# Peptides against a protein of PDB entry 6TME: the designs that were tried, part 174

Target 1, 324 residues: chain A of PDB entry 6TME
Amino acid sequence: NRLKRAYIALQAWKKAFYSDPFNTAANWVGPDVCSYKGVFCAPALDDPSVLVVAGIDLNHADIAGYLPPELGLLTDVALFHVNSNRFCGVIPKSLSKLTLMYEFDVSNNRFVGPFPTVALSWPSLKFLDIRYNDFEGKLPPEIFDKDLDAIFLNNNRFESTIPETIGKSTASVVTFAHNKFSGCIPKTIGQMKNLNEIVFIGNNLSGCLPNEIGSLNNVTVFDASSNGFVGSLPSTLSGLANVEQMDFSYNKFTGFVTDNICKLPKLSNFTFSYNFFNGEAQSCVPGSSQEKQFDDTSNCLQNRPNQKSAKECLPVVSRPVDCS
Target 2, 324 residues: chain A of PDB entry 6TME as posed
Amino acid sequence: NRLKRAYIALQAWKKAFYSDPFNTAANWVGPDVCSYKGVFCAPALDDPSVLVVAGIDLNHADIFGYLPPELGLLTDVALFHVNSNRFCGVIPKSLSKLTLMYEFDVSNNRFVGPFPTVALSWPSLKFLDIRYNDFEGKLPPEIFDKDLDAIFLNNNRFESTIPETIGKSTASVVTFAHNKFSGCIPKTIGQMKNLNEIVFIGNNLSGCLPNEIGSLNNVTVFDASSNGFVGSLPSTLSGLANVEQMDFSYNKFTGFVTDNICKLPKLSNFTFSYNFFNGEAQSCVPGSSQEKQFDDTSNCLQNRPNQKSAKECLPVVSRPVDCS

## One batch from the design tools (peptide; made by RFdiffusion4, then SolubleMPNN)

Design b2_p19_5_s1 (from b2_p19_5, 9 letters changed)
Fold by OpenDDE base, seed 3:
Structure b2_p19_5_s1 (fold): chain B 324 residues (1-324), chain A 19 residues (1-19)
Amino acid sequence: as target 1 above (324 residues)
Amino acid sequence: APPPAIVLPENEFTKRIAE
């Protein structure tokens, strides 16, 4: 019996709670699991006459505990939302049995260990949110082989390079922010055909920006701030016809910020502060447009306020990185 | 706290859950 298995799973989970400040699981008593707070039942896909546990929503419950392996008995769950709790430990491999998983949100918890590869086993997964945890190690390349609409990885401990497979992603939103990713952005990034928003903030990324970024015609948000990027901005950025928010601040960029970038038709905010740019077009000057906001602070620009000293600029500007 | 999730299209199963 599917509901009996669900009962076993949910009771095991309740036992795994160390703290339930809002008494969310107070009514988790007895065999009627469909009455449990945060548990949602629906007719089974294979047999509409059978009621199954199809969803879990414990968002914002502030529950401390862990995910026991018995959760693998919830084989009919398609929606698993447990964000903003204090769950710790690892995501059980037994969740591989949840073959209907569609939305998986474990964000804002205390999960640790490597990337939860069990998420890669779910054939129908469309939404993956693991941000604001303590996941560590390498990002598996296979994550981008998944037909995900969104990939939220930010605020973790991921390291190593961004996989070349990123170009295979069909996601509209991808966040890498506030991890320890290193190396270059893969050239395959330009193949992300559905990309609207990508965020690289606060990593250890380096090298030149790939020219292929200019192929991201549908991108509205591109944030590469707070990294170690070098060289000039690619001229191909003029191809970002829909970009609204662009941030390259806090890097080591050099060269000239061109009209073709600053005159992008949908650009509303362009921040390129805290770099080593030695020139900018008039269209890039803060205050030059009422429709666009620019920040050129702390570069190597002449006749602009709040720039770096000649002493700071000279050693970098005189030896620009050739990205050709 | 993390920002809200994006709105995803429903499949047949998620639709049943929402009903």
Scores: peptide ipSAE 0.019, ipTM 0.670, DockQ to the pose 0.498
Fold by OpenDDE base, seed 2:
Structure b2_p19_5_s1 (fold): chain B 324 residues (1-324), chain A 19 residues (1-19)
Amino acid sequence: as target 1 above (324 residues)
Amino acid sequence: APPPAIVLPENEFTKRIAE
């Protein structure tokens, strides 16, 4: 009996709760699991006459606890939303049995360990949110082989380089922000055909920006701020026909910020502050447009306010990085 | 709190759960 298995799983989970401040699981009593708060039943896909647990929604329940292996008995679950709790430990490997998983949201919890590779085993997964946890180690390259609409990885402890497989991603939104990623942005980034928003904020990324960024014709948000990028901005950035928000602040960029970038047709905000740029086109000057906002603060620009001293600029500007 | 999740298109499962 599928509901009997669900009962075993849900009772095991209730036992794994350390704290339930809102008494969310107070009614998790007896065999009628479909009446449980946050448990949603539906007719099974393989047999409409059979009722199964198809979804879990415990969002914002502030529950402290862990995910027990018995959750693998919830084999009919397609939606698993448990964000904004205090669940700890690792994602159980037994969840590989949840072959119908479509939306998996464990964001804003206290999960630890490596990337939950069990998520890669779900053939129909479209939504994966693991942000605001303590996941660590390398990002598996296979994540970008999944047909995901969005990939939320921000605010974790992921390390190493961004996989070259990023170019295979069909996601419209990808967030790497506030991790420990290092190395260069892969040149394959330009192959992300559906990308609208990509965020690299607050990592240890370095090197030159790849020219292939200019191939991201559908990108509306590109944020590479708070990294260690060097060299000049690629001239190919003039190809970002739909970019609205662009941020390169808090890096080590040098060279000249060109008209072709600042005159991008959809550009609303362009922040390139806290770098070592030694020149900018008139179109890049803050206040030059009523429709666009620019920030050129703390660069090596002449005749602009709030710039770095000559002492700070000279050692960097005199030794430009060749990105060729 | 994390930013809002992207709303995905409705499928057969989401429809059945919502009903």
Scores: peptide ipSAE 0.021, ipTM 0.674, DockQ to the pose 0.585
Fold by OpenDDE base, seed 1:
Structure b2_p19_5_s1 (fold): chain B 324 residues (1-324), chain A 19 residues (1-19)
Amino acid sequence: as target 1 above (324 residues)
Amino acid sequence: APPPAIVLPENEFTKRIAE
């Protein structure tokens, strides 16, 4: 009995709650699991005459607790949304039995440990949100082999390099922000054929930006701020025909910011502040356009306000990194 | 700022739950 298994799982989970401020599980009593708050039933895909637990939505319940292994009994669940709680511990390996998993959102919790590799076992997974947790270690390269539409990894403790397999990703949105990723952005990034938004904010990324970024013609948001990138901006960035938001602030970039970048047709906001740029085209000057917003603060630009001192600029500008 | 949000298209899994 599929609902009986669900009952066992949900009762085990209720017992794993340390705190339920909104009494979300107060009605989690008796065999009628389909009446449980946050539990959604639907006809089974294999037999429409059988009712099964198909979804969990406990978003914003502020529940403290952990995910017990008995959750693996929820074999019909396709949607698992438990964001904005205080769940701790690790994602149970027993969730590998949830072969219908389509959307997995455990964001804004207190999960720890390595990347939850159980997510890689779900053949139909399209949405993965593990942001705002304490996941750590290396990102498994296999994550980008998955046919995901969105990958949210931001605000964790991930480290090491971004896998070269990133170019295989079919995701339209990928967030790496506020982790501890290091090394260069892989050149394979240009192969992300469906990419619309990518965010690298607040990591330890370094080196030159790969020229292949310019191949991302569908990207609307590109944020690489608060890293250790060096060299000049690639001239190939002129290929970003649909970019609206672009941020390179708080890096160590040098060289000249060109017209070809600042005149991008869909560009609405371009921030390149807090770098070591020593020149900019007139089209890049803040206030030069009514439809575009620029920020050139704290660079090495001549005849511009709020720039770095000559003492700060000279050591860096005189030794430009050649990215060629 | 919060990361961008995505709206996934409906498929057989989401459809049966929405019904």
Scores: peptide ipSAE 0.017, ipTM 0.656, DockQ to the pose 0.449
Fold by OpenDDE base, seed 5:
Structure b2_p19_5_s1 (fold): chain B 324 residues (1-324), chain A 19 residues (1-19)
Amino acid sequence: as target 1 above (324 residues)
Amino acid sequence: APPPAIVLPENEFTKRIAE
């Protein structure tokens, strides 16, 4: 019965293919779904004597099509990997029936619509990759209530603010890059106890960086480049004991880049170019360290090469934003 | 550069799929 339902689902999906350049579904014929290319069967968790479809892997198949609602019949699927295809449309709500979903990767497709809230219905979800799609609208705050190890949202059309619930996230990696997020980074960010990598690149984020970023003692990568951040770098950034890569380039930061930041013990690359910094410690100067790479290009620094003109600097530097 | 792929711990079901 369970494999029969899977057959119905997979045949419906095959019918939903517009193009299958590599003939991936060519062998999707007959009731033996476990022989289908990209379909993986395993003993059911509730009855080891019953074989069920437990995984889908169609990564890099370049398939054009959509996800039909009949996929909700794949109730035993725990792994759904369809990376790098040309699937379009929305993620079916019927996937709420896939209560065993553990890893969901639909990245590098052409999915549209709002955030796929069906992902929030999966109680055991640990990995969510929806990057490189056309998802739009606001990010639901409930995403960070999920016990996810990784949250990949980059290269979409998400907008609005980052939810304050971000501090509840247990994820080690979170990517917001290349969306349309706006507003400030929530102060609750410092509560992300398991965070190793966070990327905000290329959004419309603004305001001051919260001091609470300095509480991210496990973060190794912090990239906030290509936004609209203002004010000085928080002095609390000296608390980033494990940061290796830090990028604040292409913002509107002002003030002085301190020794306490540039001498962070594991810092390998610190880019703060294309801002309005008006001073830097000697330890921040490119070439000052053999172990660390710095970029101070296009700031308001005196006696440094490739800086902004006084005409460009004066209006901004003379009106520093108070982040207190 | 995109962040590195994360290796998640396998549960009993995922382990069986990988085998």
Scores: peptide ipSAE 0.016, ipTM 0.644, DockQ to the pose 0.409

Design b2_p19_5_s2 (from b2_p19_5, 8 letters changed)
Fold by OpenDDE base, seed 5:
Structure b2_p19_5_s2 (fold): chain B 324 residues (1-324), chain A 19 residues (1-19)
Amino acid sequence: as target 1 above (324 residues)
Amino acid sequence: PPPPAIVLPENEFTKRIAS
């Protein structure tokens, strides 16, 4: 039966624990898996008279170990939350059998290897959190073909470019922060119709910002700080009617920061420090508004404090990148 | 930055677990 399979899986997992400092699995004894700490049972969707393991929640258990292939026997699991543990190794391919997977949170662990492509096999997946791990390699383009509400990829070792399929994403929140992504932000980004928050902080992204960013009318947070972006800010950024937090700091931007950007109706914080901007509108000056916070530190602005020297500015400002 | 908090919609799966 299904609970017997679950028992086999959970006992195999317990054996795969190297350390359980809070004794979370201390009661993982006997066939009554529904009584196990962190294991949640519910009536099966196909037969309400049958009780199945439908969820795992081991968040903040600080467990060291790995995920054994026997976890594939947990075929009724829809929620898998193992946040903030010390699990290592790879995500087992056997998890492809968990066809009801809805929320998958393995964040803040020690997982390694390529992107867990098994996540792409789950037809009903809505939430994917793999942040704060050691996943590496390329991000598969197919991740954005899935109907996900949130995609958390930050603080990993992902490399290569951001797939152009990003425009197909229906996610409201996407984080790329603190990886090794390179190349340009795809122009298709403007097609992300449900996007509210996107974070690119601390990558190796470069090139010009695509004009299509201005089409993100529902975005409230846009952070592109700590990259290698060049050129001027797109004039189309005036279309960000709902942006509240915007950060372009620590890049190589040039040109003039316009009123149309600084007067965005919902803008509360705009940081464009540590670039090579050579001008700003009066509305962009820190202290010009009580409702908006600006930071123009370490640019090439005249008559402003804490700016770069002429020696630092001239070589860059005199060679503006044409993004047209 | 701190991760954003999201609220997932209720469906048959989440409803079962919450029960």
Scores: peptide ipSAE 0.025, ipTM 0.719, DockQ to the pose 0.417
Fold by OpenDDE base, seed 3:
Formats: sequence, structure tokens, C-alpha cells
Structure b2_p19_5_s2 (fold): chain B 324 residues (1-324), chain A 19 residues (1-19)
Amino acid sequence: as target 1 above (324 residues)
Amino acid sequence: PPPPAIVLPENEFTKRIAS
């Protein structure tokens, strides 16, 4: 039966624990898996008279171990939360059998290998959190074909370009931060109809910002700091009617920071420090507003404190990148 | 950074789990 399969899976997992500091699995004994700490049962969808393991929550258990293939026997699991443990190895392909997977959180662990493509096989997945691991390689373009509400990829070892399919994403929150992504932000980004927060911090992204960013009417947080972006800020950024937090710091931007950007109606914090901007509107000057905070440090601005030297600025400012 | 607080839509199964 279904609980027997769950028992086999959970016992295999217990055997895969190297360390259980809080004795979380101490009561994982006997066939009554629904009494196991961190295991949650519910009536099956196909037969309400049958009890099944529907959820796993081992968050913050500091367990060291790996995920054995027998976890694929947990076919009724919709919620899998193992945040903040010390699990290592790869995500088993056998998890493809968990067709009801809805929330998958393996963040803050020691997982390695390529993107866990098994996550792409789950038709009902809404929440994917794989941040703070050691996943590496390319991001599969199919990730953005999923109807996900949130995609957390930050603090991994992902590289290569951001897929063009990003525009298909229905996610409200997407984090790419602290990886090794390279190339340009795809122009299709403007098609992300539900986007509220997007974070690109600390990658190797480059090129000009696409004009299509200005189409992100619902975005409240846009952080592209600590990359290699060049050129001027798109004039279309004036379309970000709901942006509250915007950060372009630590790039290679040039040109003039305009009123249309700094006067965005919901803008509360705009950081464009550590670039090569050679001018800014009065509305962009730090201290010009009590409602808005600006940081223009370490640019090529005249009559502003803490700017780059002429020697540092001249080679870059005199040869601006044309993004047209 | 800490995860933002998002509200995920409930399906029939998640409702059962939460109940």
C-alpha cells in the first residue's frame, strides 16, 4: 500500500543520514509513518479514505546526509521542505514519480551537480527554491515554461546565459543573484507579466540593458548591481510605475541619469553608485528628496563628492557604448 | 537575502494538508 511504500522510503532516508543533531528522526520507527516527526499525512485525492504522506518538513534540522533514490516512493508528496540542512549529493531522478509536487524547497544545503531537471517533470510545481547550494552549469530554458510563482536560484554556481524563455515566466519573484550568469539580459524580459521582484546581483552579466525592462509595470524591486552592464540606462525605465527599490551599482554604465527615472512615483531607493555616469538630473542628487534615497558615489559626476578621478573616467566616458 | 513573503494559491490537496 501507499503507506508501506512511504515507510520504505523514509527508512531508506533515515539510513542516508550521517548526522542528526536534533534527533529529528529518532521517532522514525515502525510502520506508522504519519507519526514521524516532520512527516505530514492527508487523505489521498483519488481516495479520501486512504491516508498518504503528503508533506515533508525537515526545515532547520541540520541533518547531514543525502537523498536516496527510494524517496521516489513518496508518490503522494506535494510539499517537500528540507531547508537549512546539510544534505549533499544530487537530487534523485526518481523524484519524477512525485507528480503532485507543489512546493519544493531544498535551499541552504550542499547539493551539487547540474540543475535538478527532475523539477521540470512536476506538472503542478508552483514554488521552487534551490538557492544556497552548489548547483552548476547551464540553467535549462524549460524552467521558465513552468507556471511557477517563485524561482529562487541565487547563491549557486550556475553559468552561461539567461534563457530567452524568461519572458514566458509567470513568476512574481525571480532571483539569479550570486551565480556566474553571463551575456545580456534577454529582451523577452519585458513579457514577464506577473513580475514583482527580480534580482541579478553579483553575476557576470554584460551588454546594454534591454529597453523592454520598461514594460515591467508591476516590478517593485529591480536589482542589477555587481555585473558588467554598459551603455546608458534605457529611457523606457520611466515606465516602471511601481518600482520601489532599484539598484544599478557596480557596473560600467555611462551617460546621464535622467529626471524621468529619479522621479518614478513609487521609487524609494535608487542606487547607481560605482559606474561611469557623467551627469545626473537634480532629482537624482542624494538629499534632494526626503522620500527618496539616492546614491551616486563613485561615478564621473561633476561637482559631486566621492567621484572617480578624471584619469579613471576619461577613457570610459569619452567612448560611450551605443546601445541603439 | 531572506525570501519575500509570497502567497501561493491553494489547490485541493494543499487545502487538505493545511486543514
Scores: peptide ipSAE 0.025, ipTM 0.716, DockQ to the pose 0.354
Fold by OpenDDE base, seed 2:
Structure b2_p19_5_s2 (fold): chain B 324 residues (1-324), chain A 19 residues (1-19)
Amino acid sequence: as target 1 above (324 residues)
Amino acid sequence: PPPPAIVLPENEFTKRIAS
């Protein structure tokens, strides 16, 4: 009996709670699991006459505990939303049995260990949110083979390089922010056909920006701030026809910021502060437009306020990185 | 923090739970 299995799973989970400040699981008593707070039942896909547990929603419950292996008995669950809790430990491998998983949100918890590869086993997964945890290690390349609408990885402890498979992603939103990623942005990034927003903030990324970024015609938000990027901005950035917000601040960029970038048709905010740019077009000057906001603070620009000293600029500007 | 509001395609699973 499916509901009996669900009962076993949910009771095991209740036992795994260390703290339930809002008494969310107070009514988790007895065999009628469909009456449990945060548990949602629906007719089974294979037999509409059978009622099954199809969803879990414990968002914002502030529950402390862990996910026990018995959760693998919830084989009919398609929606699993447990964000903004204090769950710790690892994501159980037994969740591989949840083959109907469609939305998986474990964001804003205290999960640790490597990337939860069990998420890659779910054939119908469309939404994956694991941000604001303590996941670590390498990002598996296979994540970008999944037909996900969004990939939220920010505020974790992921390391190493961004996989070359990123170009295979069909996601509209991808966040890498506030991790420990290193190396270059893969050239395959330009193949992300559905990308609207991508955020690299606060990593250890380096090297030159790939020219292929200019192929991201649908991108509205591109944020590469707070990294170690070098060289000039690619001239191909003029191809970002839909970009509204662009941030390259807090890097080691050099060269000239061109009209072709600052005059992008939908550009509303462009921040390139805290770099080593030695020139900018008039269209890039803050205050030059009422429709666009620019920040050129702390560069190596002449006749602009709040720039770096010659002493700071000369060693870098005199040794430009060749990205060719 | 809560996730952003993302509109996902309706399917058999989401429809059943929402009903």
Scores: peptide ipSAE 0.024, ipTM 0.716, DockQ to the pose 0.463
Fold by OpenDDE base, seed 1:
Structure b2_p19_5_s2 (fold): chain B 324 residues (1-324), chain A 19 residues (1-19)
Amino acid sequence: as target 1 above (324 residues)
Amino acid sequence: PPPPAIVLPENEFTKRIAS
């Protein structure tokens, strides 16, 4: 039966633990898997008279170990939350058998290898959190073809370009932060119809910001700090009617920071420090507003404190990148 | 820093798990 398969899987997993500091699996004994700490049962979808293992929650258990292939026997699991552990190795391909997977959170572990493509096989997946691991290589473009509400990829070792398919994403939150992504932000970004928050912090992204960013009418958080972006800020950013937090700091931007950007109606915090901007509207000056916070530190602005020297500015400002 | 928390809609199965 289904619970017998779950028993086999959970016992195999217990054997795969190298360390269980909180003795989470201490009660993982006997056939009554529904009593196991961190194991949650529910009536099966196909037969409400049958009890199945529907969820795993081992968050913050600090367990060291790996995920054995036998976890593929947990075919009724829809929620898999094992964040803040010390699991290592790769995500087993056998998890493709978990066709009901809805929320998958393996964040803050020690997983390695390429993007876990098994996640792409789950037809009902809505939440994917693989942040704070050591996943590497290219991001598969197919990730954005899935009907995900959230995609957390930050703090890994992903590289290469952001796929053009990003525009197909229905996610409200996407994080790319603290990886090794390179190239330009795809112009298709403006097609992300449900996007509320997107974070690019601390990558190797470059080029001009696409004008299509201004089409993100529902975005509340846009952070592109700590990259290699060049050129002027797109004038179309005036279309970000709901942006509250915007950060372009630590890039190579040039040109003039316009009034239309700094007067965005919902803007609460706008950081454009550590660039090569050579002008700003009065509305962009720190302290000019009580409801908005600005940071213009370390640019090429005249008559402002804490700016770059003329020696640092001249070679960049005199040769602005034309993004048109 | 960690991203903001997100609340996802529940399906019929997840509702049974939460109950």
Scores: peptide ipSAE 0.024, ipTM 0.713, DockQ to the pose 0.394; fails the geometry check

